# Peptides against a protein of PDB entry 7SID: the designs that were tried, part 53

Target 1, 151 residues: chain A of PDB entry 7SID
Amino acid sequence: LHMYLMLLKELPGEEYPLPMEDVLELLKPLSNVCSLYRRDQDVCKTILNHVLHVVKNLGQSNMDSENTRDAQGQFLTVIGAFWHLTKERKYIFSVRMALVNCLKTLLEADPYSKWAILNVMGKDFPVNEVFTQFLADNHHQVRMLAAESIN

## One batch from the design tools (peptide; made by RFdiffusion4, then SolubleMPNN)

Design b2_p16_3_s4 (from b2_p16_3, 9 letters changed)
Fold by OpenDDE base, seed 4:
Structure b2_p16_3_s4 (fold): chain B 151 residues (1-151), chain A 16 residues (1-16)
Amino acid sequence: as target 1 above (151 residues)
Amino acid sequence: SSREKELEQQKQEFLE
């Protein structure tokens, strides 16, 4: 876990995107890692904070390539799972804060949710629609973060 | 596709 988290942390930002092939390699174990630690709030928060760089890389790539779609799918699988478990009240506010930041960065890259669509339980949920739900979050800091992201 | 099935399996494992 530690080694993997270090790799995620060291991902370059929007200014210096990685080749999509490298992004894909980093995303391959992500779902499994998240699944193993889904009940650990601190690990989940850390993972969500680190994967912000993935969104930045995806936003700078050619959206028409198969590799891009694959990377998007792998990433959105994880985000969708975190969102689903959030709806089931499995995560504390600090994890939800990190998730909102991920959703915010997704919306920055894809404001109209053309590709940023969460597929959970066979249903599609556009990120812009998902994001608005956090405006009604029970924790004030989560609501504030969501609100400032819109304005 | 095979990749789609793999992603679906990963989602199910994550959410179980």
Scores: peptide ipSAE 0.270, ipTM 0.827, DockQ to the pose 0.891
Fold by OpenDDE base, seed 1:
Structure b2_p16_3_s4 (fold): chain B 151 residues (1-151), chain A 16 residues (1-16)
Amino acid sequence: as target 1 above (151 residues)
Amino acid sequence: SSREKELEQQKQEFLE
């Protein structure tokens, strides 16, 4: 875990985009890692903070390729799971804050949720619709962060 | 596709 988190932390952001092939390799184990540590709030927060760089990389991709779609799918799988568990009140506000930041970055890359769609339990949830729910979050800081993202 | 099935399986395992 620690080695993987270190790699995620060192992942270049939008200023230094990685080849999509490299992004894919980093994303492959992500779902499994998140699953193993889904109950650890600190680890989840750390993961969500680090994957912001991945979102930025995906947003800069101008090519509609199989690799791009695969990377998007892998990332959205993780975000969708975090979203679902958030609805089940499994995460404290600090984790939700990190998730909102991820969603914000996704919306910056895909404002109309053309590809940023969370599929959870067989249902599709466009990120723009998911994001609006955080405007009514129980924690004021989460609401404020969400509100700042749309204004 | 095979990849799609893999992703669905990962989602299911994550959410269990």
Scores: peptide ipSAE 0.275, ipTM 0.830, DockQ to the pose 0.887
Fold by OpenDDE base, seed 5:
Structure b2_p16_3_s4 (fold): chain B 151 residues (1-151), chain A 16 residues (1-16)
Amino acid sequence: as target 1 above (151 residues)
Amino acid sequence: SSREKELEQQKQEFLE
């Protein structure tokens, strides 16, 4: 886990994007790692903070290719799962804060939710629709973070 | 597609 997290945290930001092939290689084990540590709040928060760089890399891709769609699908699978477990009240506010930051970055890359759509239990949820639900979060800091993204 | 089926399986395993 620690070795993988170290690789994940070293991803460059929007200013210096990685080749899509490299992004795909890093995303391959992500779903499995998240599944194994889904009940560990600290690990989940760390993962969500690190995958912000993945969103930034995906947002820089102006070329519609199979690799881009594959990377988007792998990432959205993980975010969708975290969203679902959040609705089931499985995560503390600090994890939800990290998730909101991911959703915020997704909306910056895809403001109209053209590709940023979460598929959970066979249903599609555009990220902009998902994001607005955090405006009514039980924790004030989560509501404030969500509101800052809109205003 | 085969890839879509794989992603769906990963989601199910994550949510179990």
Scores: peptide ipSAE 0.271, ipTM 0.830, DockQ to the pose 0.881
Fold by OpenDDE base, seed 3:
Structure b2_p16_3_s4 (fold): chain B 151 residues (1-151), chain A 16 residues (1-16)
Amino acid sequence: as target 1 above (151 residues)
Amino acid sequence: SSREKELEQQKQEFLE
């Protein structure tokens, strides 16, 4: 578990994209790891910061690939869970900041939320709609970050 | 699909 977190921290950036097969392998245990640390704000922030690299990889992939769809699904599962817990006010502003950055990156890859749709509790939430809600976040810095992404 | 079911299960476990 600790080794996985360390591996996640060492993910390459956008300059060195990973093959989709490697992305899938890394994403498989991600939801479980997040679940174990869901109450640890610092760990959640760290995870969200590091998965930004995964989002960048997904945005550059072929949308017609089954592997791409699978990777997108795995990633959106995690983001959706963080979003849901955010709505339940489980996360401090620093974690929400990290989540907004993830959503921003998703919107850069999919501005119209064609595939970037969060499914939580059986309901679909397009990322562009989800992102807009952060413009009304209780914390000033979160609102500012969200606003910067729109302009 | 089986994969979709797996993802749904993981999502549920995350939210528990």
Scores: peptide ipSAE 0.271, ipTM 0.828, DockQ to the pose 0.882

Design b2_p16_4_s1 (from b2_p16_4, 8 letters changed)
Fold by OpenDDE base, seed 5:
Structure b2_p16_4_s1 (fold): chain B 151 residues (1-151), chain A 16 residues (1-16)
Amino acid sequence: as target 1 above (151 residues)
Amino acid sequence: MQEELQQKQQQFLNAP
């Protein structure tokens, strides 16, 4: 786990993106890792903080590539699951904060939700619609972070 | 590919 998390943490940002093939290789195990530590709030928070680098890489990629679409799919699958479990009240505010940061970064990369669409159990949810739900979060810091993303 | 992603997500959602 720690070796994998280190690799995620060290991913280049928007200024120096990795080849999409390398990004895809790192994303493929991500869902399995999240599954193993689903109930560990600290690990989930750490994962969500690290995958911010992935969003930055995806935003700078060639959208016409099959590998890009695959990488986007791998990432959105995980984010969709975290969002669904959040609605089921499985995560504390610090994890929800990390999730909102991921969604914020997605909206910056794809303001019109052309590819940033969460598919959960066969249903599509555009990230812009999902994001507005956090404006009504029970924790004030989550609401504030969501509100900052609008302006 | 879509089926694989759905299976991965379901495993995540149903994990102990």
Scores: peptide ipSAE 0.674, ipTM 0.949, DockQ to the pose 0.938
Fold by OpenDDE base, seed 4:
Structure b2_p16_4_s1 (fold): chain B 151 residues (1-151), chain A 16 residues (1-16)
Amino acid sequence: as target 1 above (151 residues)
Amino acid sequence: MQEELQQKQQQFLNAP
């Protein structure tokens, strides 16, 4: 876990996007790592904070390739799971804050949810629709963060 | 790819 988190933390971001192949390799283990630590709120928050760099890389990609779609899919699958578990009240506000930041970054890259669509248990949910749900979050800080991010 | 992602997601959702 520690080594993996270090790799995520050291991603350069949108200013210096990585090759999609490298991004994909980093994303492949992501769901497994999240699975192992799904009940650890602090680890989940940390993961979500670090993957912001990955989101920025995905958003800056102008390539329409299988690797791009695969990388997007790997990431969106994890975000979808976090969102689903959030609806089941599995995560505290700090984790939800981190999730909202991820969703915000996705919306900045894809405001109309052309590719940013969460598939959860066989159903599709555009991120722009998912994001609005956090405007009604039980925690005031989550609501405020969501409100700050919306046009 | 879709099936793999679904399996990964289910594992995440159902993990202890």
Scores: peptide ipSAE 0.676, ipTM 0.949, DockQ to the pose 0.910
Fold by OpenDDE base, seed 1:
Structure b2_p16_4_s1 (fold): chain B 151 residues (1-151), chain A 16 residues (1-16)
Amino acid sequence: as target 1 above (151 residues)
Amino acid sequence: MQEELQQKQQQFLNAP
């Protein structure tokens, strides 16, 4: 886990994007790692904070390549799961804050949800629609962060 | 690819 988290942490941001092939290789294990530690709030928060860099990389890439679509799919699968479990009240506010930041970054990269669509249990949920749900979050800081992102 | 992703997601959602 620690080695993987270090790799995510050291992932270059938007200014220095990685080749999509490298991004994809980092994303392939992500779902499994999240699964193993899904009940650990601190680990989940850390993961969500680190994958912000992945979103930045995805936003700078050519959307027409197979690797790009695959990378997007790997990432969105995880975000969709976090969102679903959030609705089931599995995560404390600090994890939800990190998730909102991920969604915010997705909206910045894809404001019209052309590719930023969460598929959960066979249903599609555009991120711009998902994001608005956090405006009604039970925790004031989550609501404030969501509201700030919309403006 | 979509089937693989669905399996990954289900494992995440159903993990202990």
Scores: peptide ipSAE 0.676, ipTM 0.949, DockQ to the pose 0.933
Fold by OpenDDE base, seed 3:
Parts: sequence; structure tokens; C-alpha cells
Structure b2_p16_4_s1 (fold): chain B 151 residues (1-151), chain A 16 residues (1-16)
Amino acid sequence: as target 1 above (151 residues)
Amino acid sequence: MQEELQQKQQQFLNAP
């Protein structure tokens, strides 16, 4: 876990995007890592914070390739799972804050949710619709962050 | 690819 987190943490920002092939290789084990630590709030928060760099990388890609679609799919699978578990009240506010930041970054890259669609258990949920749900979050900081992202 | 992603997600959602 430590090595993986270090790798995620040291990823360059949107100014220096990685090749999509490298991004894909990084994302392939992500779901498994999250699965192993899904009950650890701190680890989940850390993972979500670190994958912000990946989101920015995905958003900068102007190429519609198989690797791009695959990378997007790998990432959205994880975000969809976090969102679903959030709806089931499995995560504290700090994790939800990190998730909102991820969703915000996705909306910046895809405001109309053309590709930013969460598929959970076979059903599609556009990120723009998912995001609005956090405006009514029970925690004030989550609501404030969501509101800031819209206004 | 999509089925593999669904399997990964299901494992995540049902993890102990």
C-alpha cells in the first residue's frame, strides 16, 4: 500500500500529463487496492486525494483511443463504488470531501457528462447529476465544498 | 472489458 500511495502522490499535475498507457497501468490495480482498504476511512481519503492527479490527466487527453476509454472505465468504476458506498453512509465527511473534489475535477473536464458517467451495478449515473446530491449532504463542509464548485 | 469492470466493482462493493 505504501509504495502504491507514494506512486499516486508523486504523479505530476495537469501541466505534465503521463502517457495514457502509463495511466492505465496505474489504474488497473486501483479497484483492488480500494477493496482491501474500503473500511479504512483514512486510507480511502488518501487514495481519493491522490487520484485527483489521475483525473486531471484523464481530462487533458484529447485522444479517443481504446486506452483512453479503458483508463476512464477503470477510474469511473472506482468512483462509482465510492459514491454508492457513500449513499449507504459508509464514509465519514472527510472521505466525502475527497470524493466531491474528484467529481468536481471530472466536471471541469466533462461538464456535460459525455464520458463522466458512473456505472454502478449495471445502471448509469451522469456525474453532473451525482454531484448535485452533495449539495444536500448532512455535513456542512461537504455542502459548502459542493456549493463552491457550482457557484 | 465492461464485464471485468463490473466484476471488479462488485468485489469492491462486497469486500469484507
Scores: peptide ipSAE 0.675, ipTM 0.949, DockQ to the pose 0.902

Design b2_p16_4_s2 (from b2_p16_4, 7 letters changed)
Fold by OpenDDE base, seed 4:
Structure b2_p16_4_s2 (fold): chain B 151 residues (1-151), chain A 16 residues (1-16)
Amino acid sequence: as target 1 above (151 residues)
Amino acid sequence: MEKEIQEEQQRFLNAP
């Protein structure tokens, strides 16, 4: 876990996108790691904070390639799972804050949710619609962050 | 979404 988190932390930002092949390699274990530590709030928060770099990389990638779609799928499936579990009240506000930041970054890259669509249990949820739900979050900081992101 | 990715998501959602 710690080694993987270190790798995620060291990912280049938007100004220095990684080759899609490298992004895919980093995303491959992501779902498994999240699965193993889904009940650990601190680990989940850390993961979500680190994958912001992945979102930035995906947003600048050529969407015409299969590898890009695969990378998007690998990432969005995890975000979708976090969102679903959030609806089930499995995560504290700090994790939800990190999730909102991920969704914000997605919307910056895709404001109309053309590719930023969460699929959970076979159903599609555009991120812009998902994001709106956080405006009504029970925690004031989450609501504020969501409100700031759309302005 | 690819079937394999869907299966991975299910494992995540159903993990203890």
Scores: peptide ipSAE 0.471, ipTM 0.903, DockQ to the pose 0.863
Fold by OpenDDE base, seed 5:
Structure b2_p16_4_s2 (fold): chain B 151 residues (1-151), chain A 16 residues (1-16)
Amino acid sequence: as target 1 above (151 residues)
Amino acid sequence: MEKEIQEEQQRFLNAP
């Protein structure tokens, strides 16, 4: 786990994007790692903070590439799962804040929701629709973080 | 979304 998290942390942002092939290799274990540690709030928060680099990288890639679509799909699958479990009240506020930051970054990368759509259990949810739900979060810091993204 | 990706999500959602 530690080695994997280190690799995620060191992923370059939008200013210096990695080749998509390298991004894909890093994303391959992501779902499994999240699954293993889904009940560990600290690990989940750390993962969500690190995958912000993935969003930035994907936003600078050629959207017509098959590899880009594959990477987007793998990433969005994980985000969708975190969102679903959040609705089931599985995560504390600090994890939800990290998730909101991911969603915010997605909206910045894809303002028109061309690819930023979460699919959970066969249903599609545009990120903008998902994002607005956090304006009504039970924790004030989560609401504030969501609100500042709108203004 | 591809079938494999959907299966991965289900494993995540159903994990203990």
Scores: peptide ipSAE 0.473, ipTM 0.903, DockQ to the pose 0.865
Fold by OpenDDE base, seed 1:
Structure b2_p16_4_s2 (fold): chain B 151 residues (1-151), chain A 16 residues (1-16)
Amino acid sequence: as target 1 above (151 residues)
Amino acid sequence: MEKEIQEEQQRFLNAP
């Protein structure tokens, strides 16, 4: 875990985008790692904070390649799972804050949710629609962060 | 690929 988190932390952002092949390789174990530590709030928060760089990399890449679509799919699968578990009230506000930041970054890269669509249990949820739900979050800081992202 | 990704998500959602 710690080794993987270190790799995520040091992932270059939009200023120095990685080849999509490298991004894809980094994303492959992500779902499994999240699954193993889904009940650890601190680990989940850390993961979500680090994967912000992945979104930045995806936004700077050519969206027309197969590898890009695969990378998007791997990433969105994890975000979708976090969102679903959030709706089931599995995560504290600090994890939800990190998730909102991920969604915010996705919206910056894809404001109209052309590719930023969460598929959960076979159903599609555009991120721009999902994001609005956090405006009604029970925690004031989450609501504030969500509201700030719209302006 | 899509099916595999969905299976991975399901494992995440069902993890203890």
Scores: peptide ipSAE 0.471, ipTM 0.904, DockQ to the pose 0.938
Fold by OpenDDE base, seed 2:
Structure b2_p16_4_s2 (fold): chain B 151 residues (1-151), chain A 16 residues (1-16)
Amino acid sequence: as target 1 above (151 residues)
Amino acid sequence: MEKEIQEEQQRFLNAP
């Protein structure tokens, strides 16, 4: 886990996006890792914070590429799961804040939710619609973060 | 979304 998290953290930012092939390799184990530690709030927060780099890479990629679509799908499935579990009140505010940051970054990369759509249990949820739900979060810091992100 | 990705999500959602 530690090594994997370090790899995620060390991903180049928007200034130097990774080749999509490398992104895919990093995303492959992501769902499994998240599954193993879904009940660990700190690990989840850390994961969500680190995958921000992935979001930046995905946002700059050619959407017509099969690899890009695959990477986006692999990433969004994880985000969708986190969002779903958040709705089920499984995560504390710090994890939700990290999730909001991910969603914010997605919206910045895809303001019109062309590809930033969360599919959960066969239903599609555009990130822009999902994001507004955090404006009504029970925790004031989450609400503030969400509000600041759209202002 | 590919079936494999969907299965991964289900594993995530159903994980202990």
Scores: peptide ipSAE 0.472, ipTM 0.903, DockQ to the pose 0.873

Design b2_p16_4_s3 (from b2_p16_4, 6 letters changed)
Fold by OpenDDE base, seed 5:
Structure b2_p16_4_s3 (fold): chain B 151 residues (1-151), chain A 16 residues (1-16)
Amino acid sequence: as target 1 above (151 residues)
Amino acid sequence: MEEELQKEQQAFLNAP
């Protein structure tokens, strides 16, 4: 786990995007790692914070590339799962904060949710619609972060 | 979403 998290942390952001092939290799274990530690709030928060770099890379990629679509799919699968479990009240506010930051970054890259669509159990949820739900979060810091993202 | 990704997501949602 530690080695994998370090690799995620070392990902460059928007300024220096990685080749999509490298992004894909890093995303391959992500779902499995999340599954193993889904009940560990600290690990989940750390993962969500680190994958912000992935979002930034995806936003700078060529949309016509098959590898880009694959990477987007793998990433959105995980984000969709975190969102679903959040609705089931499985995560504390600090994890929800990290998730909102991921969604915010997605909206910055894709404000009209052309590709940023969460599919959960066969249903599609555009991120711009999902994001508004956090404006009514029970924790004030989550609401504030969400509000900041649309101002 | 691809079938394989759907399976992975379900595994995540069902994980203990």
Scores: peptide ipSAE 0.600, ipTM 0.931, DockQ to the pose 0.851
Fold by OpenDDE base, seed 1:
Structure b2_p16_4_s3 (fold): chain B 151 residues (1-151), chain A 16 residues (1-16)
Amino acid sequence: as target 1 above (151 residues)
Amino acid sequence: MEEELQKEQQAFLNAP
């Protein structure tokens, strides 16, 4: 876990994008890692904070490439799961804050949710629609963060 | 969503 988290932390941001092939290699174990530590709030928060760099990389990629679509799919699979579990009240506010930041970054890269669509249990949820739900979050700071991100 | 991704997501959702 610690080694993987370190790799996520050191991932270059938007100014220094990685080749999509490298992004894919990093994303491959992500779902498994999240599954193993889904009940650990601190680990989940850390993961969500680190994967922000992945979104930045995806936003600068060629959307028509197979590797880009694959990377988007793998990433959105995990975000969709976090969102679903959030709706089931599995995560404390600090994790939800990190998730909102991920969704915000997705919207910056894809404001109209052309590719940023969460699929959970066979249903599609555009991120722009998902994001608005956090405006009604039970925690004050989550609502505030969501509100700041829309305008 | 591809079938493999669906399986991974389901595993995540059902993980202990």
Scores: peptide ipSAE 0.601, ipTM 0.931, DockQ to the pose 0.849
Fold by OpenDDE base, seed 4:
Structure b2_p16_4_s3 (fold): chain B 151 residues (1-151), chain A 16 residues (1-16)
Amino acid sequence: as target 1 above (151 residues)
Amino acid sequence: MEEELQKEQQAFLNAP
């Protein structure tokens, strides 16, 4: 876990996008790592904060590339799971804050949710629709963060 | 979502 988190932390942002092949290699173990630590709020928060750079890389890539679609799928699978578990009240506000930041970044890259669509248990949920749910979050800081992202 | 990703997501959702 430690080494993986270090790799995520050191991932270049939008200013220095990585080759999609490198992004894919980094994303491959992501679901498994999240699965192992899904009950650890601090680890989940850390993971979500670090993968913000991945979202930025995805937004800078050629959307017609198979590798891009694969990377998007890998990432959205995890985000969808976090969102689903959030609806089941599995995560505290700090994790939800990190998730909102991920969704915000997705919307910046894809404002109309053309590719930013969460698929959970066979159903599709565009991120722009998912995001509005956080405007009604029980925690005021989550609501404020979500509201700031709309304008 | 690809079938393999669906399996991974289910594992995540059902993890201990």
Scores: peptide ipSAE 0.600, ipTM 0.931, DockQ to the pose 0.850
Fold by OpenDDE base, seed 3:
Structure b2_p16_4_s3 (fold): chain B 151 residues (1-151), chain A 16 residues (1-16)
Amino acid sequence: as target 1 above (151 residues)
Amino acid sequence: MEEELQKEQQAFLNAP
């Protein structure tokens, strides 16, 4: 786990994006890792904080390529699951903060939610619509972060 | 969402 988290953390920024093939290799085990540690709030927070680099890489690629669509699908699957479990009140505020940051970064890459659409149990939820739900979060810091991201 | 991804997501949602 720690080695995997380190790899996620050390991803280069948007100025030096990784090849999509490398991004796909990093995303491949992500869902499984999240599944194994879904009840560990600290691990979930750490994962969400580190995958911000993945979003930056996805935003720099050709959205029409198969590899890009695959990478987007892999990432959005995990984000969708975190969002769904958040709605079920499974995560504390610090995890929700990290999720909001991921959604913010997604909107920076795709402000009109052309590809940033969460599919959960067969239903589509554009990230821009999902994001607005955090404006009404029960925790003040989550609401503040969401509000700051819109301004 | 592809079927494989859907299975992974469902596993995540139902994981202990």
Scores: peptide ipSAE 0.602, ipTM 0.931, DockQ to the pose 0.850

Design b2_p16_4_s4 (from b2_p16_4, 6 letters changed)
Fold by OpenDDE base, seed 5:
Structure b2_p16_4_s4 (fold): chain B 151 residues (1-151), chain A 16 residues (1-16)
Amino acid sequence: as target 1 above (151 residues)
Amino acid sequence: MEEELQQQQEAFLNAP
């Protein structure tokens, strides 16, 4: 786990995007790692914080690439799962904060949710619609972060 | 690929 998290943390951001092939290799284990540690709030927070770099890379990629679509799909699958479990009240505020940051970054890259669509159990949820739900979060810091994203 | 992603998500959602 530690080695994987370190690799994820070392991803460059928007300024220096990685080749999509490298992004794909890093995303391949992601869902499995999340599954193993889904009940560990600290690990989940750490993962969500690190994947912010992936979001930035995906936003700078060529949409015509098959690898780009694959990478987006793998990433959105994980984010969708975190969102769903959040609705089931499985995560504390610090994890929700990290998730909101991911969604914020997605909206910055794709404000009209052309590709940023969460599919959960066969249903599609555009991120711009999902994001508004956090404006009514029970924790004030989550609401504030969400509000900041639209101001 | 969509089926694979769906299976991965289901595994995540149902993990103990």
Scores: peptide ipSAE 0.648, ipTM 0.942, DockQ to the pose 0.917
Fold by OpenDDE base, seed 2:
Parts: sequence; structure tokens; C-alpha cells
Structure b2_p16_4_s4 (fold): chain B 151 residues (1-151), chain A 16 residues (1-16)
Amino acid sequence: as target 1 above (151 residues)
Amino acid sequence: MEEELQQQQEAFLNAP
């Protein structure tokens, strides 16, 4: 886990995106890692914070390629799961904060949710619609973070 | 969503 998290952390930023092939390799184990530690709030927070780099990288990809779609899908699968579990009140505010940051970054990359759509249990939820839900979050910091993204 | 991704998500959602 530690090594994997370190790899996520060390991902190049938006200004220097990784080749999509490398992104895919990094994303492939992500779902499994998340599933193993989904009950660990600290690990989940850390994962979500680190995958921000992945989001930024994906956002810079202007290519409609299979690899891009695959990477987006793999990422959105995980985000969708975190969002769903958040709705089930499984995560504390710090994890939700990290999730909101991910969603914010997605909105910046895809304001109209053309590809940033969370599919959970066969249902599609555009991120722009999902994001507004956090404006009503029970924790004030989550609400503030969400509000800052809108304003 | 691809079937594989769906399976991964379900595993995540239902993990112990």
C-alpha cells in the first residue's frame, strides 16, 4: 500500500501529464486497493488526495482514444463507489473533503460532464449534479469547499 | 460502464 500511495503522490501534475499507458497501469490496481481499505478513513483520504493528480492528468487528455476512455472509466468507477458510500454515510468529513476536491477537479476538466459521469449500479450521475449535493453536507467545511467551487 | 469495471465497482461496494 505504501509504495502504491507513493507512486500516486509522485505523479506529474497537469503541466506535465504522464503517458496514458502509464496512467492506466497506475489505475488498474486502484479499485482493488480501495476495496481493501474502504473502511479505513485515513487510507481513503490519502488515496483520494493522491488521485487528484490522476484527475488533473486525465483532464489534460484531449484525445478520444480507447486508452483515455479506459482510464476515465477506471477512475470514475472508484469515484462513483466513494460517492455512493459517502451517501451511505460511511465516510467522515475529511474523506468527503478529499472527494469534493476530486469532483471539483473533474468539473474543472469537464464542466458539462461529458465524460465525468459517475455510474453506480447501472445508473448515471453527472458530476455536476453530484457535486451540488455537497452544498448540503452536514459538515460546514465540506459545504464551504463545495461552495467555493461553485462561486 | 464496461462489465469489468462494473464488477470492480461491485467488489468495492460490497467489500468487507
Scores: peptide ipSAE 0.648, ipTM 0.942, DockQ to the pose 0.854
Fold by OpenDDE base, seed 3:
Structure b2_p16_4_s4 (fold): chain B 151 residues (1-151), chain A 16 residues (1-16)
Amino acid sequence: as target 1 above (151 residues)
Amino acid sequence: MEEELQQQQEAFLNAP
């Protein structure tokens, strides 16, 4: 786990994006890792904080390529699951803060939610619509972060 | 969403 988290953390920024093939290899185990540690709030927070680099890489790629669509699908699957479990009150505020940061970064890359659409149990939810739900979060810091991101 | 991704998501959502 720690080695994997380190790899996520050390991804280069948007100025030097990784090849999509490398992004795909990094994303391949992500869902499984999240599944194994879904009840560990600290691990979930750490994962969400580190995958911000993945979003930056996805935003710099050709959206029409198969590899890009695959990478987007892998990432959005995980984000969708975190969002769904958040609605079920499974995560504390610090995890929700990290999720909001991921959603913010997605909106920066795709402000009109052309590809940033969460599919959960067969239903589509554009990230821009999902994001507004955090403006009404029960925790003040989550509301503040969401409000700052939209301004 | 592809079938494989659907299975992964369901596993995540239902994991113990």
Scores: peptide ipSAE 0.648, ipTM 0.942, DockQ to the pose 0.855
Fold by OpenDDE base, seed 4:
Structure b2_p16_4_s4 (fold): chain B 151 residues (1-151), chain A 16 residues (1-16)
Amino acid sequence: as target 1 above (151 residues)
Amino acid sequence: MEEELQQQQEAFLNAP
């Protein structure tokens, strides 16, 4: 876990995007790592904060590339799971804050949710629709963060 | 969603 988190932390941002092949290699173990630590709030928060750089890389890539679609799919699979578990009240506000930041960056890259669509248990949920749910979050800081992203 | 990704998501959602 430690080494993997270090790799995520050191990912270049939007100004220095990685080759999609490298992004894919980094995303491959992501779901498994999240699965192992899904009950650890601090680890989940850390993971979500670190994968923000991945979102930026995905947004600048060629959308017609198979590798891009694969990377998007792997990432959105995890985000969808976090969102679903959030609806089941599995995560505290700090994790939800990190998730909102991920969704915010997705919306910045894809404002109309053309590719930013969460598929959970066979159903599709565009991120722009999912994001509005956090405007009604029980925690005031989550609501404020979500509201800042709308304007 | 691809079959493999679906399996991964299910494992995540149902993990101990």
Scores: peptide ipSAE 0.645, ipTM 0.942, DockQ to the pose 0.854

